# Designs tried in a protein design run: peptides against a protein of PDB entry 5ZKO. Part 55

Target 1, 44 residues: chain A of PDB entry 5ZKO
Amino acid sequence: SASNPRKFSEKIALQKQRQAEETAAFEEVMMDIGSTRLQAQKLR

## One batch from the design tools (peptide; made by RFdiffusion4, then SolubleMPNN)

Design b2_p20_1_s1 (from b2_p20_1, 12 letters changed)
Fold by OpenDDE base, seed 2:
Structure b2_p20_1_s1 (fold): chain B 44 residues (1-44), chain C 44 residues (1-44), chain A 20 residues (1-20)
Amino acid sequence: as target 1 above (44 residues)
Amino acid sequence: as target 1 above (44 residues)
Amino acid sequence: SFERRRAAIELAMELQRELR
């Protein structure tokens, strides 16, 4: 099937969105770890 | 809730897996674009 | 890296314009 360039642009846009979501999820995990580490330091 | 380091490690592992899957999906899209470009060149 | 992938995506979008 002649892959329509418009369909490629759509695939690329979706992939950019997924990447942004995965980055945000990673940052959230890092914030959670940071908060837990800070709490652990207060208990010492 | 004291975020258990084991749970954090698991979250990080899952996030790395997702990142790898998203990378593979991106590479697949790039291969499709490359194949389409090659076909378009043959039609010229 | 995600940055490298973003650059590759941008390049792919440019290549698609050339195919039109």
Scores: peptide ipSAE 0.180, ipTM 0.624, DockQ to the pose 0.092; fails the geometry check
Fold by OpenDDE base, seed 1:
Structure b2_p20_1_s1 (fold): chain B 44 residues (1-44), chain C 44 residues (1-44), chain A 20 residues (1-20)
Amino acid sequence: as target 1 above (44 residues)
Amino acid sequence: as target 1 above (44 residues)
Amino acid sequence: SFERRRAAIELAMELQRELR
């Protein structure tokens, strides 16, 4: 069936959403690492 | 509980995997668009 | 961007090495 351009736009939008969610998850990991580092420094 | 560095590595590995999957999905969409464009050109 | 995410992952890996 003809690749409806609307389907492509929808797929791209969904992918951008997933990417944003994964970015947020990554930022959380980085924040956790930062907090852990800060704790490690305080214990020295 | 102390952020076990092993947990961070695991989270990062998971994020890399998800990124690879997202990249593959993007490439698939782009391939579909390319194929559709080629078909449209052949019909002209 | 994927590039920004990659850079951030690399930074995270470096921070992990510093915490070992």
Scores: peptide ipSAE 0.176, ipTM 0.619, DockQ to the pose 0.112
Fold by OpenDDE base, seed 5:
Structure b2_p20_1_s1 (fold): chain B 44 residues (1-44), chain C 44 residues (1-44), chain A 20 residues (1-20)
Amino acid sequence: as target 1 above (44 residues)
Amino acid sequence: as target 1 above (44 residues)
Amino acid sequence: SFERRRAAIELAMELQRELR
């Protein structure tokens, strides 16, 4: 692929966006687990 | 979404896979930049 | 970092096992 600095900056920006999206998805999973744990504790 | 523990394991497994793919994509971008930089230095 | 997130995911898997 054409190695233009502008294209590299764009590739890096896209990669940062994907990393942020993956972080958000991880946080969602952790919150879901935490909520389920709290519910399970209330049922004891 | 139905808070089944099995579904959480699947979500986490999927997240691990995505992270590995994103890491590989980042490494590819960095290698492309590094190669281009080396080529530019040879042309000086 | 990705590594810290991975470790947290692994911890979440263990916590999920404990909830069974």
Scores: peptide ipSAE 0.183, ipTM 0.627, DockQ to the pose 0.052; fails the geometry check
Fold by OpenDDE base, seed 4:
Structure b2_p20_1_s1 (fold): chain B 44 residues (1-44), chain C 44 residues (1-44), chain A 20 residues (1-20)
Amino acid sequence: as target 1 above (44 residues)
Amino acid sequence: as target 1 above (44 residues)
Amino acid sequence: SFERRRAAIELAMELQRELR
């Protein structure tokens, strides 16, 4: 099937979006862990 | 809410899995592009 | 990048071990 560059570009754009979303989700988890650690340290 | 380390570990494991899936999907797209490019080169 | 995220995940795992 004819390699439609537009279709490939769309696939790449979608993958970049998913990667950004997964990065944001990961950063949220890390912030939660960091906040928890800081709270635990304040209680010691 | 009590920072459950198990919950954080589960979230991290899920994020690793999602990353692996997104990586595999990206590699599939890149392989398709590569195959198409190679085919186009053979026709020149 | 995926590599930065992987490194951050590894750091998070270490931090979780420190919280135990």
Scores: peptide ipSAE 0.181, ipTM 0.622, DockQ to the pose 0.098; fails the geometry check

Design b2_p20_1_s2 (from b2_p20_1, 14 letters changed)
Fold by OpenDDE base, seed 3:
Structure b2_p20_1_s2 (fold): chain B 44 residues (1-44), chain C 44 residues (1-44), chain A 20 residues (1-20)
Amino acid sequence: as target 1 above (44 residues)
Amino acid sequence: as target 1 above (44 residues)
Amino acid sequence: DFERRRAAIRLAMELQRALR
């Protein structure tokens, strides 16, 4: 199937979007861990 | 909501899985591009 | 970058372990 450059561009764009969404989800997890650590330090 | 360490572990594990899936999807896209490029070179 | 994210996930796992 003739993979045209336009189709490649679309696939790459979709993959970048997915990567951005997963990065945001990761940052949320890291923020939760960081917040918990900060709270634990305040309780000491 | 009491973010417990066990929940963090689960969130991180899920995020690792998602990243692996995204990596595989990216590699598939790159393989498609590479294959198309190789075919184009053979036609020259 | 996926490598950067992998490193960050490793760090998060270490941090999570330190909070146990």
Scores: peptide ipSAE 0.172, ipTM 0.602, DockQ to the pose 0.065
Fold by OpenDDE base, seed 2:
Structure b2_p20_1_s2 (fold): chain B 44 residues (1-44), chain C 44 residues (1-44), chain A 20 residues (1-20)
Amino acid sequence: as target 1 above (44 residues)
Amino acid sequence: as target 1 above (44 residues)
Amino acid sequence: DFERRRAAIRLAMELQRALR
């Protein structure tokens, strides 16, 4: 079926949202690792 | 709570999986757009 | 990788607009 251009917009919008959420989740993981590393350094 | 290095590896693995799934979804959207473009060009 | 994907999404949006 001819995927309507509107459906492409929706797919792209959802993909952008997912990417933003994944970027935020990645940054959170990196912050957690950073904090744990700082804690480990203080315990030495 | 001291996020165990094991938990970080699990978080990273899950994040990589999500990124791969999103990349695949993005490529699918791009293929759909490409096919629609080819169809539109044939109709002109 | 993310920047390339962002650029590709922008291109896809431009192509979508050209098809309307």
Scores: peptide ipSAE 0.174, ipTM 0.602, DockQ to the pose 0.095
Fold by OpenDDE base, seed 1:
Structure b2_p20_1_s2 (fold): chain B 44 residues (1-44), chain C 44 residues (1-44), chain A 20 residues (1-20)
Amino acid sequence: as target 1 above (44 residues)
Amino acid sequence: as target 1 above (44 residues)
Amino acid sequence: DFERRRAAIRLAMELQRALR
Protein backbone atom coordinates (compact mmCIF):
# COMPACT_ATOMS: atom_id res chain seq x y z
CA SER B 1 0.00 0.00 0.00
CA ALA B 2 1.34 3.42 -1.00
CA SER B 3 3.20 5.10 1.85
CA ASN B 4 0.79 7.93 2.63
CA PRO B 5 2.56 11.18 3.57
CA ARG B 6 0.28 11.20 6.61
CA LYS B 7 1.89 7.95 7.72
CA PHE B 8 5.33 9.52 7.44
CA SER B 9 4.38 12.46 9.62
CA GLU B 10 2.90 10.06 12.16
CA LYS B 11 6.06 7.95 12.19
CA ILE B 12 8.21 11.06 12.58
CA ALA B 13 6.05 12.32 15.43
CA LEU B 14 6.28 8.96 17.22
CA GLN B 15 10.04 8.96 16.68
CA LYS B 16 10.33 12.42 18.23
CA GLN B 17 8.28 11.31 21.21
CA ARG B 18 10.49 8.25 21.71
CA GLN B 19 13.57 10.41 21.47
CA ALA B 20 12.20 12.78 24.11
CA GLU B 21 11.46 9.86 26.44
CA GLU B 22 14.94 8.47 25.94
CA THR B 23 16.42 11.90 26.58
CA ALA B 24 14.56 12.10 29.87
CA ALA B 25 15.83 8.64 30.83
CA PHE B 26 19.34 9.72 29.94
CA GLU B 27 19.09 12.87 32.05
CA GLU B 28 17.96 10.72 34.98
CA VAL B 29 21.07 8.56 34.58
CA MET B 30 23.26 11.64 34.51
CA MET B 31 21.57 13.03 37.61
CA ASP B 32 22.10 9.72 39.42
CA ILE B 33 25.78 9.77 38.51
CA GLY B 34 26.07 13.37 39.66
CA SER B 35 24.36 12.59 42.95
CA THR B 36 26.61 9.58 43.52
CA ARG B 37 29.68 11.70 42.86
CA LEU B 38 28.49 14.34 45.27
CA GLN B 39 27.92 11.69 47.93
CA ALA B 40 31.36 10.21 47.34
CA GLN B 41 32.91 13.65 47.74
CA LYS B 42 31.05 14.26 51.00
CA LEU B 43 32.30 10.97 52.42
CA ARG B 44 35.94 11.97 51.86
CA SER C 1 20.49 2.68 48.05
CA ALA C 2 23.82 3.86 46.64
CA SER C 3 23.78 4.04 42.85
CA ASN C 4 26.11 1.17 42.01
CA PRO C 5 28.48 2.01 39.12
CA ARG C 6 27.39 -1.31 37.61
CA LYS C 7 23.88 0.09 37.37
CA PHE C 8 25.19 3.10 35.48
CA SER C 9 26.91 0.94 32.89
CA GLU C 10 23.74 -1.09 32.51
CA LYS C 11 21.64 2.04 32.06
CA ILE C 12 24.12 3.49 29.56
CA ALA C 13 24.23 0.23 27.60
CA LEU C 14 20.45 0.15 27.47
CA GLN C 15 20.39 3.77 26.34
CA LYS C 16 22.86 3.02 23.53
CA GLN C 17 20.74 0.10 22.41
CA ARG C 18 17.60 2.24 22.37
CA GLN C 19 19.41 4.91 20.41
CA ALA C 20 20.47 2.32 17.82
CA GLU C 21 16.87 1.15 17.54
CA GLU C 22 15.69 4.74 17.16
CA THR C 23 18.30 5.32 14.46
CA ALA C 24 17.18 2.20 12.59
CA ALA C 25 13.56 3.32 12.80
CA PHE C 26 14.53 6.75 11.48
CA GLU C 27 16.46 5.23 8.59
CA GLU C 28 13.46 3.04 7.75
CA VAL C 29 11.20 6.10 7.60
CA MET C 30 13.69 7.91 5.38
CA MET C 31 13.97 4.89 3.10
CA ASP C 32 10.18 4.69 2.81
CA ILE C 33 10.04 8.37 1.88
CA GLY C 34 12.80 7.87 -0.68
CA SER C 35 11.07 4.84 -2.19
CA THR C 36 7.77 6.70 -2.41
CA ARG C 37 9.49 9.61 -4.11
CA LEU C 38 11.13 7.28 -6.60
CA GLN C 39 7.81 5.62 -7.36
CA ALA C 40 6.15 8.99 -7.88
CA GLN C 41 8.89 9.95 -10.32
CA LYS C 42 8.47 6.71 -12.29
CA LEU C 43 4.75 7.31 -12.66
CA ARG C 44 5.35 10.70 -14.30
CA ASP A 1 20.49 15.81 18.95
CA PHE A 2 22.28 12.47 18.83
CA GLU A 3 25.71 14.11 18.90
CA ARG A 4 24.91 15.89 22.14
CA ARG A 5 23.57 12.64 23.57
CA ARG A 6 26.72 10.78 22.52
CA ALA A 7 28.87 13.39 24.22
CA ALA A 8 26.81 13.14 27.38
CA ILE A 9 27.03 9.32 27.36
CA ARG A 10 30.81 9.62 27.06
CA LEU A 11 30.84 11.97 30.03
CA ALA A 12 28.69 9.55 32.00
CA MET A 13 31.12 6.74 31.25
CA GLU A 14 34.04 8.87 32.39
CA LEU A 15 32.24 9.77 35.60
CA GLN A 16 31.39 6.13 36.18
CA ARG A 17 35.04 5.21 35.75
CA ALA A 18 36.12 7.93 38.17
CA LEU A 19 33.73 6.57 40.81
CA ARG A 20 35.06 2.99 40.64
Scores: peptide ipSAE 0.166, ipTM 0.598, DockQ to the pose 0.072
Fold by OpenDDE base, seed 4:
Structure b2_p20_1_s2 (fold): chain B 44 residues (1-44), chain C 44 residues (1-44), chain A 20 residues (1-20)
Amino acid sequence: as target 1 above (44 residues)
Amino acid sequence: as target 1 above (44 residues)
Amino acid sequence: DFERRRAAIRLAMELQRALR
């Protein structure tokens, strides 16, 4: 099958985008945890 | 909202799993590219 | 890159804890 470099580059770009989206979602979760922990500490 | 540490840990675990799946998919694409490149080099 | 970002977030959280 003709290795279409364009198709490979598009697949790589899509995977990088998905990884970035998953990273952003993870960072949001971690920020929420951090904020909640900070709030809990202020209430003590 | 009660910061349920279990819910946070579950969310983190889910995000790690998704990232691992996306990484595996990326590695598969890169392996296919590498194999194709190697085959093309052998035909030269 | 993802592992590096996770490590940075963990470090930031640890630093925030240590500075209190």
Scores: peptide ipSAE 0.127, ipTM 0.589, DockQ to the pose 0.081; fails the geometry check

Design b2_p20_1_s3 (from b2_p20_1, 12 letters changed)
Fold by OpenDDE base, seed 2:
Structure b2_p20_1_s3 (fold): chain B 44 residues (1-44), chain C 44 residues (1-44), chain A 20 residues (1-20)
Amino acid sequence: as target 1 above (44 residues)
Amino acid sequence: as target 1 above (44 residues)
Amino acid sequence: DSERRRAAIELAREIQREIR
């Protein structure tokens, strides 16, 4: 089947979206850990 | 609940694994597109 | 990184709208 640049652009964009969402999820985990550590420090 | 560093480390490790898997999936998409483009060029 | 993330999501949504 002829390479459809529109379909290729879609595949690239969708995969970049997934990468960005996984990065955001990692940042959220790091913020949660940071907040928990800060709370633990205030209790000492 | 006490911040469990073991659980935090597990969350980080799992999220890093997901990021690596999404990167690998992107590279696979790029290889497929590259191969398709190369095939299209050979047919010209 | 956050701006690049937003731009990627916006581009994906735009492309999805053009295909529907």
Scores: peptide ipSAE 0.233, ipTM 0.679, DockQ to the pose 0.115
Fold by OpenDDE base, seed 5:
Structure b2_p20_1_s3 (fold): chain B 44 residues (1-44), chain C 44 residues (1-44), chain A 20 residues (1-20)
Amino acid sequence: as target 1 above (44 residues)
Amino acid sequence: as target 1 above (44 residues)
Amino acid sequence: DSERRRAAIELAREIQREIR
C-alpha cells in the first residue's frame, strides 16, 4: 500500500518518543545506582 | 537497601536490551518507508 | 536526552492533532 507519508511521520514520531522514554528510564536506573553507591561509601 | 551489585547489573542489562529493541523497531519503520518509496518510484 | 524526549512528545502530539 502506498504508505501515507502522514502515517509514516506518525510512526516515526511515536518511535522517537519511545526511544527517549527508554533513555530516561535508563538514566533513572543509573541515578538510583549512583545514590546507593554514595550511601554505601558514607557508611564505610 | 544495599542494592546487590548483581541486581543492578541485571537491571542495567535489561534496560540496554530494551533500548536496543526500540532502536531495531525504529530501523524497521525506516525500512518500510524506504520500501514504499522505492515502489512508488518504480510506478512512475 | 530530556529535551529529545520533550521534542518527540510534542511532535507526536502535533501529528495526532493533524490526524484527528
Scores: peptide ipSAE 0.244, ipTM 0.685, DockQ to the pose 0.080; fails the geometry check
Fold by OpenDDE base, seed 1:
Structure b2_p20_1_s3 (fold): chain B 44 residues (1-44), chain C 44 residues (1-44), chain A 20 residues (1-20)
Amino acid sequence: as target 1 above (44 residues)
Amino acid sequence: as target 1 above (44 residues)
Amino acid sequence: DSERRRAAIELAREIQREIR
């Protein structure tokens, strides 16, 4: 079946969205770690 | 609640796995596009 | 990078609306 370019562009866009969302989730985890570390330093 | 470093490391590992899976899915889409293009060129 | 992320999400949402 002829790969409809529209289907590929859609798949690419969806994958880029997922990658971006996973990156955001990772950054949130890293921010939480940073905040926790800062809090621990303030309590010393 | 003291953020257990074990929980953060686990969250990081999980997010890295998800990012790798999404990257693989993106590469598959790109390979499919490439294969389709190559096939179209062979049929000319 | 955050801008690219936002743009990608917005584009994907737009495409999803167009195909619905």
Scores: peptide ipSAE 0.230, ipTM 0.677, DockQ to the pose 0.037
Fold by OpenDDE base, seed 3:
Structure b2_p20_1_s3 (fold): chain B 44 residues (1-44), chain C 44 residues (1-44), chain A 20 residues (1-20)
Amino acid sequence: as target 1 above (44 residues)
Amino acid sequence: as target 1 above (44 residues)
Amino acid sequence: DSERRRAAIELAREIQREIR
């Protein structure tokens, strides 16, 4: 219940890291789709 | 390496869900900060 | 978004160093 700015700052930082990691994972999926589509086009 | 749109669509959906969950967790942290600050003000 | 991602990770690491 006590305001602990350092602990809150830590929580915020950790959540921002998780969000960034999930964004990176999404970007990887999108890159994989793009690469696969490009490969399929070259094979036609 | 094979284009599987259904599998890619599933991966995208799962990543969108994870992003939403991480956003909700961040909002919870921010709400906790706000609540704690409000409580501290009332006790002064 | 890649730059924002890098910045967020760097900030998280910096805060983690300060709090340890």
Scores: peptide ipSAE 0.230, ipTM 0.679, DockQ to the pose 0.089

Design b2_p20_1_s4 (from b2_p20_1, 12 letters changed)
Fold by OpenDDE base, seed 1:
Structure b2_p20_1_s4 (fold): chain B 44 residues (1-44), chain C 44 residues (1-44), chain A 20 residues (1-20)
Amino acid sequence: as target 1 above (44 residues)
Amino acid sequence: as target 1 above (44 residues)
Amino acid sequence: SFERRRAAIELARELQEAIR
């Protein structure tokens, strides 16, 4: 396989980007859960 | 926001799947780097 | 890190179970 260090760096950079996007999506889910929990507590 | 627990579980499951895919891709990159290093050592 | 992400996902799961 043509081991181009540039290609490796690009693959790593792409993976870091995906990780950042997934982290953002996760934070959104956590905020939604937190909001829901707070609302449920107010209704009790 | 309609906090559907099902939607949260689905989002978490999807994120776990994406992590597995990202892990596999990372392992592939690391194997390629390792193979390249081994080949370079054989040529020295 | 993947470990931090994993821990966060597990926490989210626990929170989801607690609000059911």
Scores: peptide ipSAE 0.203, ipTM 0.654, DockQ to the pose 0.063
Fold by OpenDDE base, seed 5:
Structure b2_p20_1_s4 (fold): chain B 44 residues (1-44), chain C 44 residues (1-44), chain A 20 residues (1-20)
Amino acid sequence: as target 1 above (44 residues)
Amino acid sequence: as target 1 above (44 residues)
Amino acid sequence: SFERRRAAIELARELQEAIR
């Protein structure tokens, strides 16, 4: 199928947005892990 | 296998590296598209 | 898709198990 540069650029932009959302979700989980570790250290 | 926090830290680091590589790849493609558009405008 | 999110959730589970 004909490579449409517009469609291609839109696809890349959408993928970048998805990557940012995935990153934010990963960082949220990492913050929760950090809080859990801190609590565990207080209980030791 | 024994849960070693060091192994978890390594997994996180690997995932962050992959994310950076994916980001770089998408940016490269976007630059190529931008260059192609600029060339097409010059030929019009 | 969502590979990093799924991996983060898995890692969180493993870390919680290590703290117990």
Scores: peptide ipSAE 0.207, ipTM 0.642, DockQ to the pose 0.215
Fold by OpenDDE base, seed 3:
Structure b2_p20_1_s4 (fold): chain B 44 residues (1-44), chain C 44 residues (1-44), chain A 20 residues (1-20)
Amino acid sequence: as target 1 above (44 residues)
Amino acid sequence: as target 1 above (44 residues)
Amino acid sequence: SFERRRAAIELARELQEAIR
């Protein structure tokens, strides 16, 4: 089947979206840990 | 239920693994595109 | 994925509760 550059671009876009979602999920967890630690410090 | 920091560390480790797997999947897609282009060039 | 974001929020909540 002919290499469809349009299909490749769609695959790349979908994979980039998935990678960005995993990054955002990780950053959200780490940010919440950081904010909680900062709050705990303010209460000391 | 008692906060189990060990369970949280395991969850973070699993999230890091997922992020690495998504990165590897992206690299695989890019390699497949690159190899397909190279093969097409050899047939010209 | 909405499911992955939800899981991250849940994990963040659990971590916040544990650090208190």
Scores: peptide ipSAE 0.196, ipTM 0.641, DockQ to the pose 0.105
Fold by OpenDDE base, seed 2:
Structure b2_p20_1_s4 (fold): chain B 44 residues (1-44), chain C 44 residues (1-44), chain A 20 residues (1-20)
Amino acid sequence: as target 1 above (44 residues)
Amino acid sequence: as target 1 above (44 residues)
Amino acid sequence: SFERRRAAIELARELQEAIR
C-alpha cells in the first residue's frame, strides 16, 4: 500500500475533528445533567 | 425535558464507545506509520 | 484520556513529517 504521508495527515486530522466533536457532545451532556440537578434542587 | 438518568447513562456509554473506536483507529494509523517507516528504512 | 490521545495524535503527526 502506498503509504502516502498525505493519507496519514488526513486520518490524523479526521481523528482530531472527531475528538473535538466528542468533547463538545460530552460538554453538552454535562450541561444537561447540571441543569437537571439544578432543577431537582429547586424542587426540594 | 424529563432528564431521565437512563438517557444520560446511554449518552455517556455512547461517548465512551466512540472514544474507544477512535482510539483503535488512531492505533491503526500509528501501526501503518510504523510499518511504512520500517519499509522505508529497508529501502535505504 | 483525551489529552493522552491528543498527545499521541501529535506524535503521529511528527513521525509522519519525519518520514517525508
Scores: peptide ipSAE 0.192, ipTM 0.650, DockQ to the pose 0.061; fails the geometry check

Design b2_p20_2_s1 (from b2_p20_2, 11 letters changed)
Fold by OpenDDE base, seed 4:
Structure b2_p20_2_s1 (fold): chain B 44 residues (1-44), chain C 44 residues (1-44), chain A 20 residues (1-20)
Amino acid sequence: as target 1 above (44 residues)
Amino acid sequence: as target 1 above (44 residues)
Amino acid sequence: SLQREIERLKAEMERLLAEA
């Protein structure tokens, strides 16, 4: 069916968006860890 | 703060869960494509 | 990786289009 490629393309696009959001969330966590580490180092 | 490592660990765990869910979503799409392909092949 | 899976899905979709 000709509709399948469009549906698949939309699903792929949504998954790419989710992957980007996950990457951003991961980077946020890493920034928090980095900030905490830096603060801990300054206190020593 | 001793709570930070736990919070970070939790955030990482949640992120891993999300990644696994997204992987499962990709696999579902692949199954749909595979099924469609198989059906198309049977009709030829 | 998710990116590799995306590329695989794209390739599969393209193959389906070529079969039509």
Scores: peptide ipSAE 0.102, ipTM 0.563, DockQ to the pose 0.071
Fold by OpenDDE base, seed 1:
Structure b2_p20_2_s1 (fold): chain B 44 residues (1-44), chain C 44 residues (1-44), chain A 20 residues (1-20)
Amino acid sequence: as target 1 above (44 residues)
Amino acid sequence: as target 1 above (44 residues)
Amino acid sequence: SLQREIERLKAEMERLLAEA
């Protein structure tokens, strides 16, 4: 049977949420690296 | 203490893997939607 | 793109490890 369009919309919404969570995790890593670089620069 | 750069590289590698997995999952959803649309068109 | 940013960051971290 063809999968229900409502189930597809839910899957897409879930994928968008996962993408947002991954983006947030990436941004956290970038902030940590940025902070580390700034600290290293201050020590030179 | 500044976080170890090696830990950052591991976090980046993990993030890259997660992104690839999310892309694959998204493509699967899009294929399912495409197949459903094709089936609906054939009925029409 | 996020992928390009990840690759840039990875390369930079590898450089930081090489300088230590």
Scores: peptide ipSAE 0.102, ipTM 0.562, DockQ to the pose 0.067; fails the geometry check
Fold by OpenDDE base, seed 5:
Structure b2_p20_2_s1 (fold): chain B 44 residues (1-44), chain C 44 residues (1-44), chain A 20 residues (1-20)
Amino acid sequence: as target 1 above (44 residues)
Amino acid sequence: as target 1 above (44 residues)
Amino acid sequence: SLQREIERLKAEMERLLAEA
């Protein structure tokens, strides 16, 4: 496919969206671990 | 959902997969840009 | 980096398992 500047900008925008989704998923994992850690501390 | 270590390991594995996919997509974009740049140089 | 943070979380998870 002929790569052109408009296509590049679109690909970059999609990549930024993917990065944001990855970050959100990572934050969810961290929240779950943090909550579990807090619960473990309460049991001790 | 009760967060447990097994669930955490699964979530981390999925997150690593997402990161790898994001990296691959980024590399594809960079290759396309690089190829187009090279073509533009040949026409000058 | 994201990878460094993932490794930190793995280490924390392992600590929680060791304490259980």
Scores: peptide ipSAE 0.086, ipTM 0.554, DockQ to the pose 0.105
Fold by OpenDDE base, seed 2:
Structure b2_p20_2_s1 (fold): chain B 44 residues (1-44), chain C 44 residues (1-44), chain A 20 residues (1-20)
Amino acid sequence: as target 1 above (44 residues)
Amino acid sequence: as target 1 above (44 residues)
Amino acid sequence: SLQREIERLKAEMERLLAEA
């Protein structure tokens, strides 16, 4: 399989996209946790 | 939106999956680069 | 119980981010 610099660049771009998606998913979970915590505090 | 612990757990599982996919993609890229480098060295 | 689980999940997510 002739891997060339263009193919490497494409794979790196995909890697960066996956990293961004992972970060977004983390932030979403943390936002949900934070929201739930805030709601619980308001009811105390 | 009623976020509950079950939903959090599901999102954590998804996050772990994304991390694993990211790691696998990274390792694949590095393997390709390493292989290409090795091949280039053999031709020198 | 709920709060304990929330804190556990938060810690797990923070660990995952640090490992990435």
Scores: peptide ipSAE 0.122, ipTM 0.578, DockQ to the pose 0.058

Design b2_p20_2_s2 (from b2_p20_2, 12 letters changed)
Fold by OpenDDE base, seed 4:
Structure b2_p20_2_s2 (fold): chain B 44 residues (1-44), chain C 44 residues (1-44), chain A 20 residues (1-20)
Amino acid sequence: as target 1 above (44 residues)
Amino acid sequence: as target 1 above (44 residues)
Amino acid sequence: SLRRQIERVKAEMERLLAEA
């Protein structure tokens, strides 16, 4: 099937969504690290 | 459970893998676009 | 970029380890 621009745009949109999900996952990890750091500081 | 560096590193490794997969998928889309463009040029 | 985010996480992990 001729890959048409609509199909391409849909694939690109899905890739952007996946990129956003990956970014969110990294932000979650950063928050966990930050929380851990804060807890460690409180224990000092 | 205290998010420890090992758990963080594992999460990062998984994210890197995901990124590689998403990059490969994007490259596939780009190849399809390139092929389609080439075909369109041949029809002119 | 994701790469930059990873590097930031690594740096933060290193800081946490250094503080321990």
Scores: peptide ipSAE 0.123, ipTM 0.548, DockQ to the pose 0.083; fails the geometry check
Fold by OpenDDE base, seed 2:
Structure b2_p20_2_s2 (fold): chain B 44 residues (1-44), chain C 44 residues (1-44), chain A 20 residues (1-20)
Amino acid sequence: as target 1 above (44 residues)
Amino acid sequence: as target 1 above (44 residues)
Amino acid sequence: SLRRQIERVKAEMERLLAEA
């Protein structure tokens, strides 16, 4: 089976990238929520 | 801007799914490492 | 966190390579 250290390192690197993408997506959602909240406060 | 509560909930649900996929990918890497470790031990 | 878990796995892999 092609499970060698180089392949492991590659999988780990891809996993780190995936985590960064998830974090960025979460931050985008939070920015949208924050913006909406700010707008709602201005209308008060 | 299309930033409404329904859209927020949808984005959060997608983020949770992405997190689950990331966890599954991590578990796959751990399985590969575990298998390699077991093989290395058998060769000793 | 998954990041810390990944770092632990990397360290373990490096150990396995050093033992070989």
Scores: peptide ipSAE 0.134, ipTM 0.553, DockQ to the pose 0.085
Fold by OpenDDE base, seed 5:
Parts: structure tokens; C-alpha cells; sequence
Structure b2_p20_2_s2 (fold): chain B 44 residues (1-44), chain C 44 residues (1-44), chain A 20 residues (1-20)
């Protein structure tokens, strides 16, 4: 009985972690695009 | 060229909005769970 | 989505509370 609430909290924590990872991945892609653009501008 | 940064900023804004919506949904669900738990405890 | 996953957890918890 009491083990179920703990398991639920763990599931929620894992879901939050996944959300954070998805956000971080998006930010990384955006930074890479920004860096590529800056490099292209320097070569022109 | 210059349109890309604007498009990227829009993508970031959309991602932030999505994250905020998911957080709000999480908080709502957690509140409902808490209320349900409290009711169950009162009946026991 | 995170929302759907959390809603599933909510449903599981509510079922367990109803069964107890």
C-alpha cells in the first residue's frame, strides 16, 4: 500500500527529468545554429 | 539570412510556452491527486 | 507528452485509492 505513493512520486520525477532533457536538447541545437551563423558571417 | 535568427527566437518562445503549459498541467494534476488522497484518508 | 504521462499516473493513483 504505502509503496505505491513512493513509486508514483518516482514516476513523476522521471517525467520531469525527461522534460528537462528535451529542453536542454532544444537549447543545444539552437546554440549550434547560432555558432554556425556566426562562423559564416566571419568568412564573408 | 537575418530572417533565420527571428525564426529561431520564435521557436525558442514556442518551446518556452510549451514548457509552461506542461508545468501548469503537472501542478493541476498534483493538486487533484492531493485532494483525492485527502478524501480517502478522511473516509478511513 | 509530460501532461499525458502525468495524467496516466493520476489515473493509476485514483484507481488504487478506490480499491483500498
Amino acid sequence: as target 1 above (44 residues)
Amino acid sequence: as target 1 above (44 residues)
Amino acid sequence: SLRRQIERVKAEMERLLAEA
Scores: peptide ipSAE 0.138, ipTM 0.538, DockQ to the pose 0.095
Fold by OpenDDE base, seed 1:
Structure b2_p20_2_s2 (fold): chain B 44 residues (1-44), chain C 44 residues (1-44), chain A 20 residues (1-20)
Amino acid sequence: as target 1 above (44 residues)
Amino acid sequence: as target 1 above (44 residues)
Amino acid sequence: SLRRQIERVKAEMERLLAEA
């Protein structure tokens, strides 16, 4: 079945959305780690 | 609230899984594009 | 890459655990 170029564009758009979601989740983890590190430093 | 390191490990594992899924989906798109291109060349 | 960033985060968590 010949895949429609429009379907490719949709797949690419979905991949870009997934990448953005992964980036946001990564940033959340980094914020949590940063806060934990800061708290640990304050306790020393 | 101090985030538990175990929760960070779980978040990292989930992100690795998401990355693998994203890679697989990307490869599928590339295969579809490749097959479509090959079909178009055969029709010329 | 996201992979390298995740590995850096993992290493950081391991360091924090070792310091505790």
Scores: peptide ipSAE 0.125, ipTM 0.552, DockQ to the pose 0.082; fails the geometry check

